# Ledger of designs, part 3: peptides against a protein of PDB entry 4XPM

Target 1, 160 residues: chain A of PDB entry 4XPM
Amino acid sequence: VMLHSKNVKGFLENTLKPYDLHSVDFKTSSLQSSMIITATNGGILSYATSNNDVPKNSINEINSVNNLKMMSLLIKDKWSEDENDTEEQHSNSCYPVEIDSFKTKIYTYEMEDLHTCVAQIPNSDLLLLFIAEGSFPYGLLVIKIERAMRELTDLFGYKL
Target 2, 67 residues: chain B of PDB entry 4XPM
Amino acid sequence: DIKGTIAFDTHGNVIESTGVGSQRIEDIGDLSKVTLDAEGFAQVQGDSLLVHLYKRNDITLAVYTSA

## One batch from the design tools (peptide; made by RFdiffusion4, then SolubleMPNN)

Design b2_p13_2_s1
Fold by OpenDDE base, seed 3:
Structure b2_p13_2_s1 (fold): chain B 160 residues (1-160), chain C 67 residues (1-67), chain A 13 residues (1-13)
Amino acid sequence: as target 1 above (160 residues)
Amino acid sequence: as target 2 above (67 residues)
Amino acid sequence: MKEELKKLHEEIF
């Protein structure tokens, strides 16, 4: 089944849900944001946010989107720098992973008081980006984004 | 009687924590260095708590109990 | 306790 823009949006919305392990008394907050952005310019192709109680077309909504644009650009820039830095690729903030036969890297970044992680969708010009509160543990965030990428196989190899 | 848990990855990053484990995140540094047996188990005696370790698929689970 | 640990690990992940 081909992923349409609406399906991608719904997928990202689903990633916002809090993680509840059930087996232990552990439950996270919802992700603040989940995004697919371009690796070239950091442009937002699709996004979901947990704080969507703001009326549509309001000034507050516009400002929120602008903030996401800024964060996506900053993270894209940092990601681009790290992809060209051998030392950063071997740092504790980089998780090399292999999904099927495709290799990619997951990076964790502290963005002010937020916990973020970003990964290139394998062989594509796209990045998957999760933004969470500081209480969201990085180890779980990495697992979450890896599992999410495994469901985005239709985007593997996507070129702009 | 489980007093708490910590799960962490090979980078030392927390995956989950509960109970007393949430108060002992700093233990990960030492726990990550513990030699596990062939089945992936170990026990470490702490101050007043016993830590049971099990590692599988690069994820370590630490369970804190009394003893 | 070992079996319980294994089971708990499996249930979580």
Scores: peptide ipSAE 0.707, ipTM 0.943, DockQ to the pose 0.938
Fold by OpenDDE base, seed 5:
Structure b2_p13_2_s1 (fold): chain B 160 residues (1-160), chain C 67 residues (1-67), chain A 13 residues (1-13)
Amino acid sequence: as target 1 above (160 residues)
Amino acid sequence: as target 2 above (67 residues)
Amino acid sequence: MKEELKKLHEEIF
């Protein structure tokens, strides 16, 4: 399914849903957060979060958003460093993938007790970022983000 | 009867685990080193459980049984 | 068991 940029928010919200393998008794928790951020500055262009316990427009919500901003910036910085580090690109935390003849890399990062996964949308200035609980296996998180990225073809080649 | 499962990728990262497999994630290190036959299968006897391995498309599935 | 493994693998992935 082709997704337009205006539908990114809804797309990200949908990615929060738990992964159910069906054939085995295995189901994950929901993603904590899902974001599209800029590869240049780590700015959040769109995001979704499963943490809806705080009232909207409250100070706590603002703080949580600020925390997301900080986390996205940190992950962007780490990603940028790794993109310029051959050794890191060959570590178990890096998954080279090809989507419709476009190459990109998926990185997994431990952030405190959270499992995160980030990937550059092919040939774009954008990153897709998933944040999950520590119980979410990295191998599955990689599969999830790869499959999600395949639905973002309209963003391939997007330049700021 | 299947007592549990583990699926893992070529990086040794877990994809899923169920049953006794959830308690034996540390087995991935050894299981990843097992030589598979031409069809991608192997069996490994470990303690009281037998582990059946099948790898396809860079994903290994381990199934734990009592025999 | 082999066929069962193949089927299970295919169903999951």
Scores: peptide ipSAE 0.708, ipTM 0.943, DockQ to the pose 0.922
Fold by OpenDDE base, seed 1:
Structure b2_p13_2_s1 (fold): chain B 160 residues (1-160), chain C 67 residues (1-67), chain A 13 residues (1-13)
Amino acid sequence: as target 1 above (160 residues)
Amino acid sequence: as target 2 above (67 residues)
Amino acid sequence: MKEELKKLHEEIF
C-alpha cells in the first residue's frame, strides 16, 4: 500500500492528537502543527494544524500558512547546519535513532515559545516536523516523532 | 501512596511529570546520576519524600512517595 | 514497590 497525498494528510492530522498516558494523570495539548517538508528547500509537501478556528481561504488562514512556511524554512536551515556540524550532532538536542535498520536523527529546537522537533525520514529527501506548545516536554516529543516515523515506511528512501 | 512521578530519557529531557514531580524537574540532574542495581532499580531519599527509580529501555521512571 | 514500578513503566511505555 502506497501513501498518497490524502493519506499523508490524514496521517499528519492524527499526529496532532494529544498524548494521553492514561496510567498516570498526564495528558498533553494537541500539537500545533505537523508537517512533511523537503530537506532541500524546506518546502511544505503536506501539513496539518490544530488551528481549525480560522475560516478556509481567509486572510487569516493565509497568514497562518505563511507562518508555517517561515517556521519550516527556519527549522530546515537549522537542521541543515546541524547535519554538517559534528558538535551539534553530539549535542543534547540530537537523538540518533534506528528504524528498521535505517539510521536517522531527531533534533529538538526551541522556536520562540514553541517546542519543535524534526527528523529526516530515513534515506529520504523529506523531513518530518512537529510543532508544539512550550508545555509539551521534549522527551515525549522525541518519542512521538519516532513512533510516527515508524509508520511512514512508504516514504523511506523517497527522493525528489 | 504516590505523590508524583517524573519520567525522563537519557538526555535528561522530561517525558512526563505528575503531582509533586512536576515541581521537581530539577531533580533529574541528580537522579540521572544514581547507580541502579542489576534490575534497574534504586531508591533515593530526598527532602521529605522517597524517590523510587526504575530504568528500562533508556527511560527512567521516578515515583515520589512519602515513605 | 519494585513490581509496581515495573508494571507502571510498562503501562506507560
Scores: peptide ipSAE 0.708, ipTM 0.943, DockQ to the pose 0.930
Fold by OpenDDE base, seed 2:
Structure b2_p13_2_s1 (fold): chain B 160 residues (1-160), chain C 67 residues (1-67), chain A 13 residues (1-13)
Amino acid sequence: as target 1 above (160 residues)
Amino acid sequence: as target 2 above (67 residues)
Amino acid sequence: MKEELKKLHEEIF
């Protein structure tokens, strides 16, 4: 059973919301982008971005989408390399996690001045990718993406 | 009387920081090495501030106070 | 202070 395309888009849009810890005077910015991409080619299956006040079909929109495509490809490539590198999997940038008996790994990557986080949806050909500002702490970004993946059980085991 | 906080994970990555804690992220290196008691608590003197530590579920919370 | 720390930790996470 798969999530409907509109449901996935809505899910990603919800992940953009800032994190408010309430008990302390701490609140993050919204995520810049949230995407589901293919692990094989880095192709974007679904995405959401903050501040989408760009006119449709404008040059700025095209450039923004192209930037996302480039980011997804670069992160996918780095992820693929790390998946075949034992040393990288034991670095502080890799978080092994288990969700409902399924094992996966969360990677944090610095991309220019942005903080990114990517994880393979368990037993699937899909990656979940968060892109945030540099002010977004990596530790919190990891927690955020882990909790988000727990809501994507319908995509567990999805193969292209 | 809390002057600030830092929360960090086992990788030494920040989860949150507030107040004076935001200016003392470098303390994580030392704080991560502190031996905690059986309940997950410790106290460390840091400069003029006292740091109260509590670790649970692999997340350490550091609270800075004047005393 | 210990109880306050536990409460704060629980409230945050």
Scores: peptide ipSAE 0.707, ipTM 0.943, DockQ to the pose 0.930

Design b2_p13_2_s2
Fold by OpenDDE base, seed 1:
Structure b2_p13_2_s2 (fold): chain B 160 residues (1-160), chain C 67 residues (1-67), chain A 13 residues (1-13)
Amino acid sequence: as target 1 above (160 residues)
Amino acid sequence: as target 2 above (67 residues)
Amino acid sequence: MKEELKKLHDEIF
């Protein structure tokens, strides 16, 4: 398995786009952030954010990245706990899914006023993480991340 | 004439909502309990609106009409 | 109405 940083980055950037159902008058906001992190330590391997008005290498950018690092770590920790908790795995916040015969779980987590969802890329040491505004419905967020994972088959089974 | 819609999953989480449906998210609790026919359809009389239900592939679509 | 619901469902998902 070969990881290409640029390809992954571009993929994550694409996931930021609003979800427009077209057939009905419903359109979401852009995702705030989209990330691939390690399941072991919550380290960020790649990320994309919709906030592009912050100058690169500025103090504000650094603070923003640091915030993402903190969020990713917190979510990873919660995910890790839930993966070892049968009750949490049967809650409404857990969606067992199967992609190409690979089983994984999608978890939804409320983080402050944000809606998040995280899923282990099948049989890998990686997690895909979406962060959205509170107006982004969880049901749609789950669908979005599932569809995104289906496009990451090259990362299935990836071990650190 | 459609007044609004709600789509929701088997967990009761919203997928989308439009029109009057956006103001009736709390209906999901009751709508999820409605017995559907063999084809996945049902109709439920609400407050002053008729709710048309269709479920397929674990996604329920509710359409609100004035009828 | 049923057919319309099916169509709408198919269009959305």
Scores: peptide ipSAE 0.708, ipTM 0.943, DockQ to the pose 0.931
Fold by OpenDDE base, seed 3:
Structure b2_p13_2_s2 (fold): chain B 160 residues (1-160), chain C 67 residues (1-67), chain A 13 residues (1-13)
Amino acid sequence: as target 1 above (160 residues)
Amino acid sequence: as target 2 above (67 residues)
Amino acid sequence: MKEELKKLHDEIF
C-alpha cells in the first residue's frame, strides 16, 4: 500500500501512543512529537504532536510549529555532523541497524530536558524524528523508532 | 516473588523498569558485565535482593527477587 | 525461574 500524505500523518499519530507493557507494570508517556523531516535542511514534511488542544490557526499553534521547526533544524544539523564524524558514529548515542538489508543509524540526542532520537530512512533524504519527555527511556525510544522505520518501506530510497 | 525488573540494551540504556528496579538503574553498569551461561542466564546476589539475569537478542532482563 | 524469565522476556519483547 502506497503511503499518501494522509497515511503518513496517521502513521505518525499512531507513534505518539504510550508504550504499555502488559506483562509488567510499565507504561510510558505519549511522545511529544513525531516527524518526518528532510535530511538536507531539516524541513518538516509531516508531523504529529501530543496535547494539541490549542485552537487551530491560533497564535499558540503557530508558535508550537515554529518551535518544532527550530528543533528539527538543530537535530538535523547535529545528525549531519555526526554522519561525518567516525568517532560520533561509534559513540554510545549511535545505534547502527539493518532493516531488510538496508543499513541506517539511530541517534539519541538530549534536547534540553527532552529525549530525542532520529534516524535516516534507509537510502533516502528523509529523517524520522521522535521527541519524548525525559522520563521516556532511551533504550525503548530506540526500539520504538526502529520498529516504526520498518513500517516506512515505501519511503526507502526516497530522494528529494 | 518479583520485587522489580529492569530491561536494558547493549548500550546500557534502559528499556523498561518496574518496582525496585526503577530505583536501581545504576545497577546496569555492573549487571552488564556479568558473565552469562550458555543459555543466557545468570544470578547475582545483591544487597538483600537476588538478581536474575536473562539475555537474548541483545536485550537483558533483570528480575529482582527476595530469594 | 529460568523458564519464567524466558517467558517474561518473550512477553515483553
Scores: peptide ipSAE 0.709, ipTM 0.943, DockQ to the pose 0.951
Fold by OpenDDE base, seed 4:
Structure b2_p13_2_s2 (fold): chain B 160 residues (1-160), chain C 67 residues (1-67), chain A 13 residues (1-13)
Amino acid sequence: as target 1 above (160 residues)
Amino acid sequence: as target 2 above (67 residues)
Amino acid sequence: MKEELKKLHDEIF
């Protein structure tokens, strides 16, 4: 299935859904944001946010988008640093994973009171980025982003 | 009766927690060091609760019971 | 208890 811009947006929106284990009394909040950004400069190619209370084309929406841009840039920078630091790649915040013979890494980063998780889409110039509330467990966030990555095979090898 | 649960990964990060487990996240440090049997099970006696451990596919589930 | 743990693990993941 070819991923169009609208399809990517819809995919990211679906990742926002809260995780409900059903078998136990555990349910998360929705993700605050889900984004695909460039690994080169942290530019946002597509995004979804759970905060839909802001009127479209309002100054508040612009500020919200600007906030996402800032967060994406900061996380990209940290990711870039870690990708060039062997010690950080062996830290507790790095999860090496393999998806269909493609290797990538998942990183968890604390950003103020938020829990974030980022991973390079295999062999691509793109990063998948999840932003959640501080109550969202990192271990679950990692599982969530790995499973999401498995659904983005069409973007594997995507170069800008 | 189950009093709570904690699930955590090999990095010691929480996946889920319920009941008394939500107030015992700090137990992960010690629980991660427990030697499991060949089937991936162990039991650890706590202060007032018994912790039942099961690990499979790099995910450890801890279940807290009174006995 | 072991079987219960396995079942619970399977239900969660």
Scores: peptide ipSAE 0.708, ipTM 0.943, DockQ to the pose 0.938
Fold by OpenDDE base, seed 2:
Order: sequence, then structure tokens, then C-alpha cells
Structure b2_p13_2_s2 (fold): chain B 160 residues (1-160), chain C 67 residues (1-67), chain A 13 residues (1-13)
Amino acid sequence: as target 1 above (160 residues)
Amino acid sequence: as target 2 above (67 residues)
Amino acid sequence: MKEELKKLHDEIF
């Protein structure tokens, strides 16, 4: 079954929800943003943000979208560099993972005071990108994006 | 009896922290080096607190207790 | 304590 645009948007919105471990007194904030971007140019195909209380077509909305575009481009560039750097792939910021026999990597990047993680959707031209507050632990962020990516099998192998 | 917890991965990155564990993130460096038994358990004395360790599936859980 | 640790680990992950 093919994922349509509205389905992807809904998926990304769901990823924004806080992580509550229940068994311990630990609960995160919502993700600030969740995006699917192109691995080639960092173009945003779909995105969701936790704070949507901005009027449509307002200057604040434009600034918010522009900020996301800038972050996506910067992260894509860093990701591209690391994909060609053996040393970076063996750092604590890189998590090799395997999903249904497909191999990919999850990278964590500090962006200003934000915690981000990005992963190539297996065999695709797409990246999944999470942006969270600095209080969101990287270890948990990695787990979150891995589990989310397992739900995107329809996009495995997607080429532009 | 639990005073706090820390869970961390093989990269030393925090997954969660609670109670006194939230104030002892720096302990991960030492805790990650502790030799676990065949079942994945260990106990380590951390100043006045006892740290109980359990590792499974590359995730270590540290539980802080008074004794 | 061991069983409690396993239980807690299972509940979290």
C-alpha cells in the first residue's frame, strides 16, 4: 500500500507526541519538529511541528518554515559528509541499524541547543529527521526514530 | 527504596534518568566499564548509594538505592 | 533485587 501525502503528514504528527515510560517517573517533551526530506538537496517533502499556534501566512509562520528549511539543509549536508567519512560512522553519534534486512544509520547532531537525529529511510532518497529540545536524551531519541522508521516500510526503496 | 534510575546505551548516551540518577549522569562513564555477571547483573558502591546494574539488549539500567 | 531489575527493564523497554 502506497503512503499518500496526507498519511505521511499524519504519521509525522504522531511522532511529535511525548515519550512516557510509565514504569518510571520520566516523560519527555514533544518533539519540536518531524520531517521527511530529500537526501539529495534537503528539500522538505513533509513536516510536522509541535507549535502550530501561528496564523497562516503570517510572518511568524514564514520564519518558522524558513528555519526548518535551513535546519534540514544543514543536517542534510552534515549527513552527506558523514556518509563519506569512515571515522564519523564509528563515532558515538552514529548508530548502525538493521530493519527487515535493510541496513541504515542513525546520526545524532547538536544544532544550537537542540537535539536532532536523522536517518536515511532504507534504500531510498529520503531522510527522516527529528528535532527535539536539548532536554530530550539522545539515547531515547535514537530509539524513537528507529521505531518510527519501522513504520515507514512503504517508503523503503523510494527513489526520486 | 529506589532513589533514582539511569538507563543508557552502548554509546554512553542517556535514554532516561529519574531521581538522584538525573544528578549523576556523569556516573555513566564508570558504570559502562563495570564487569557484569553472566546474567547481566552487577552492584557498585557509589558514595553513600548502592547502584544496581542490569544490561540486556545493549541497554543498561542503573538503579540507585540506599542499601 | 535482580528480579525487580529485570521487571523494571522489561517495563521500560
Scores: peptide ipSAE 0.707, ipTM 0.943, DockQ to the pose 0.933

## One batch from the design tools (peptide; made by RFdiffusion4, then SolubleMPNN)

Design b2_p14_1_s2
Fold by OpenDDE base, seed 4:
Structure b2_p14_1_s2 (fold): chain B 160 residues (1-160), chain C 67 residues (1-67), chain A 14 residues (1-14)
Amino acid sequence: as target 1 above (160 residues)
Amino acid sequence: as target 2 above (67 residues)
Amino acid sequence: SIKEFLKKLHDEIF
C-alpha cells in the first residue's frame, strides 16, 4: 500500500501514543511532536502534535507551527553537521542501525528541556523526527523511532 | 519482592526505570561492566539490595530485590 | 521467578 499524505499524517499521529509497559508500572507521556522533514533544508513535509488544543487559524497555531519549523531546521542543521563529523558518529548520541539491509543512523539531541531523536529514512532525502518531553528516556526514544522507521519502507529511497 | 527496575542500552541511555531503579540511574555505569553468564544473567549485591541482570539484543535489564 | 520476569520484561520492551 502506497503511503499518501493522509496516510503519513495518520502514521505520525499514531507514533505520538505513549509507551506503556505492563510488566512494570511504567508509562511515558505522549510524544510532543512527530515529523517527517527534508534532509536538505529541514522543511516539514508532514507532522503531528499531541497538543491540539489551539484553535485553528489562530495566532497561537501559527506560532506553534513556526516553533516546529524552527526546531526542525535546527535539528536538521545539527544532523547535517554530525553526518560530516566522524567523531560525532562515534558518540553515545549516535546509533547506527540497519533496516532490511539499509544502513542509517539515529541521533539524539537535547533541545532546551525536550528530548529529541532524528534519523534519515534509509536512502532518502527525508528525516524522521520525534520530539518528547524531558522525562522521556533517550534509550526508549531510540527504540521507538527505529520501530517506526521500519514501517516506512514506502519512503525508503525517496528523493526530492 | 521487586523494589525497582532499570533498563538501559549499550550507550548507557535509560530505556525505562521504576521504583528504586529510578533513583539508581548512576548504577548503569557499573552494571554495564558486569560479566554475564552464558544465558545472559548475573546477580550483584548493591547496597542492601540484590540486583538481577539480564541482557539480550543489546538491552540490559536490572531488577532490584531485597533478596 | 525473577529470570522469567526479566525475560518477560525484555520481550515487552523489545
Scores: peptide ipSAE 0.791, ipTM 0.951, DockQ to the pose 0.668
Fold by OpenDDE base, seed 1:
Structure b2_p14_1_s2 (fold): chain B 160 residues (1-160), chain C 67 residues (1-67), chain A 14 residues (1-14)
Amino acid sequence: as target 1 above (160 residues)
Amino acid sequence: as target 2 above (67 residues)
Amino acid sequence: SIKEFLKKLHDEIF
């Protein structure tokens, strides 16, 4: 099954779902946003948001999309800086991971009151980005994005 | 008998917390240093509660019980 | 048992 724009959008929408444990009484909120952006310019190729109560083409929707664009750009810039900083790559905010022999890194970033994590899709010009509320634990956010990354093998090696 | 839980990774970041575990996040530092047995288990007396530990695949679980 | 609970919870998270 090849990933196309429609399939990617649906995939991102599914990542919004909360993490719900049944062995204990623990359930997260839904992710605020899930995005695939370019590593070069932070441009949004696809995105999903949990707040879809805003009418389409309304000023509120435009503002929310603009906010996502700003956040993606800021996170891309921070990611780019960290990729060129060996000290940042050895901080507790960086998780080196390997998926089917492909290496990448997951970074966690505090953005105001939000918890975010970003990872380069292996060998690609793309970043996967999750934005969650501050109550979403970072350790779980990392697990969530790693699991999601494993489902994006069609994008491994994707170049713009 | 279970009063709460904490799960955390090798970076000390929380994965989940429930009950009294949500109020014992500061325990992660000490719990991460506990030596586990061959099966990945340990027990530690923490304050007034007994802490049961299990680690596998770089995920550590802590369950707090009264005894 | 507590051990079985721990394993179950771990498997649910992982």
Scores: peptide ipSAE 0.793, ipTM 0.952, DockQ to the pose 0.664
Fold by OpenDDE base, seed 3:
Structure b2_p14_1_s2 (fold): chain B 160 residues (1-160), chain C 67 residues (1-67), chain A 14 residues (1-14)
Amino acid sequence: as target 1 above (160 residues)
Amino acid sequence: as target 2 above (67 residues)
Amino acid sequence: SIKEFLKKLHDEIF
């Protein structure tokens, strides 16, 4: 099964779903946004947002997309800095992980009042980026993005 | 008997919290240092509540009960 | 059982 552009979009939309436990009364909000961006320039290749009530092709939609572009660029820049900083890689906000013998790192970043999480798709020029409300626990966000990356094996090794 | 829960990772970041656990996030530091048995369980007396711990796959759960 | 509850909750999260 090949993951094409439409499949990627649908995949990202599925990641927006809230985490809902049954053993206890715990349910998160939906993710605000889920994106695949380039590690080189922070360009958005695919994205999904929970705010779908905005009329299509409206000024409000354009502004929201521009905001995502800004956030993706800022997070990419911070990620790039941390990838070149040994001290930051050993900070509490960095999670080294291994998926199917591929090594990568998950970073958590506070972006204004939002909780964000970013990880390089193994051996690729791509980053997976989750943006959530401040009430979304970082520990759960890390679990969520790790599980998501395990479903993106078709993108492992993707080069621009 | 369950009054609340906390789940946290090895970085001390919260995974989930419910009930009184949501008000006991500061307990994570001490709970992370508790020695667990061979099955990954422990019990810790915390003020008037008993804390039941379970750790597996680098995820620690804490359940608060009155007894 | 508290132990069974803990295991179930863990499995649900993980």
Scores: peptide ipSAE 0.793, ipTM 0.951, DockQ to the pose 0.659
Fold by OpenDDE base, seed 2:
Structure b2_p14_1_s2 (fold): chain B 160 residues (1-160), chain C 67 residues (1-67), chain A 14 residues (1-14)
Amino acid sequence: as target 1 above (160 residues)
Amino acid sequence: as target 2 above (67 residues)
Amino acid sequence: SIKEFLKKLHDEIF
């Protein structure tokens, strides 16, 4: 399968869906946003947001996008720091994972009252980033992003 | 009979919580130390509730019951 | 049973 730009957008849209368990009465909120950003400068290559009530081309939309840009940059910077910090890589906020034969790390970061999770797409210059409300459990967020990355094999090894 | 649940990972981070489990996140520390049987199960008596544990694939589930 | 419930819940999460 080949991931085109619109396919990536659709994929990210799907990741926004809440996690709904049926064995117990547990359902999360939708993710606030899901993004693929560059590991080099935190530039957003693709994104999806759950809040679509903002009129297009409005100042509020611009501010919203700018907020995403700000968050992506901040998280990228934190990720970069942690990737160069052995101690941080062994903290409770870092989850080493292996997908097929590719190794990567999932990081959880508190952003104000938001719960975020970021991971480098294996062997690529890209990061997958989830932003959720504070009510979204970190453990589940990690599971969610890992599962999502397993569906992005076409981006493994992608270099800018 | 189920009063609530908690699921957590090896980092102690919550995966899900329901019912009384949502109010007992602090139990994770102790529950993570419980020795499980060969099948990954255990039971722990806590105050008025019985906690049923199951761990597989680095995920621990806790179910709180009255008995 | 509780055990079956636990297994089911686990499988649903994963």
Scores: peptide ipSAE 0.792, ipTM 0.951, DockQ to the pose 0.657

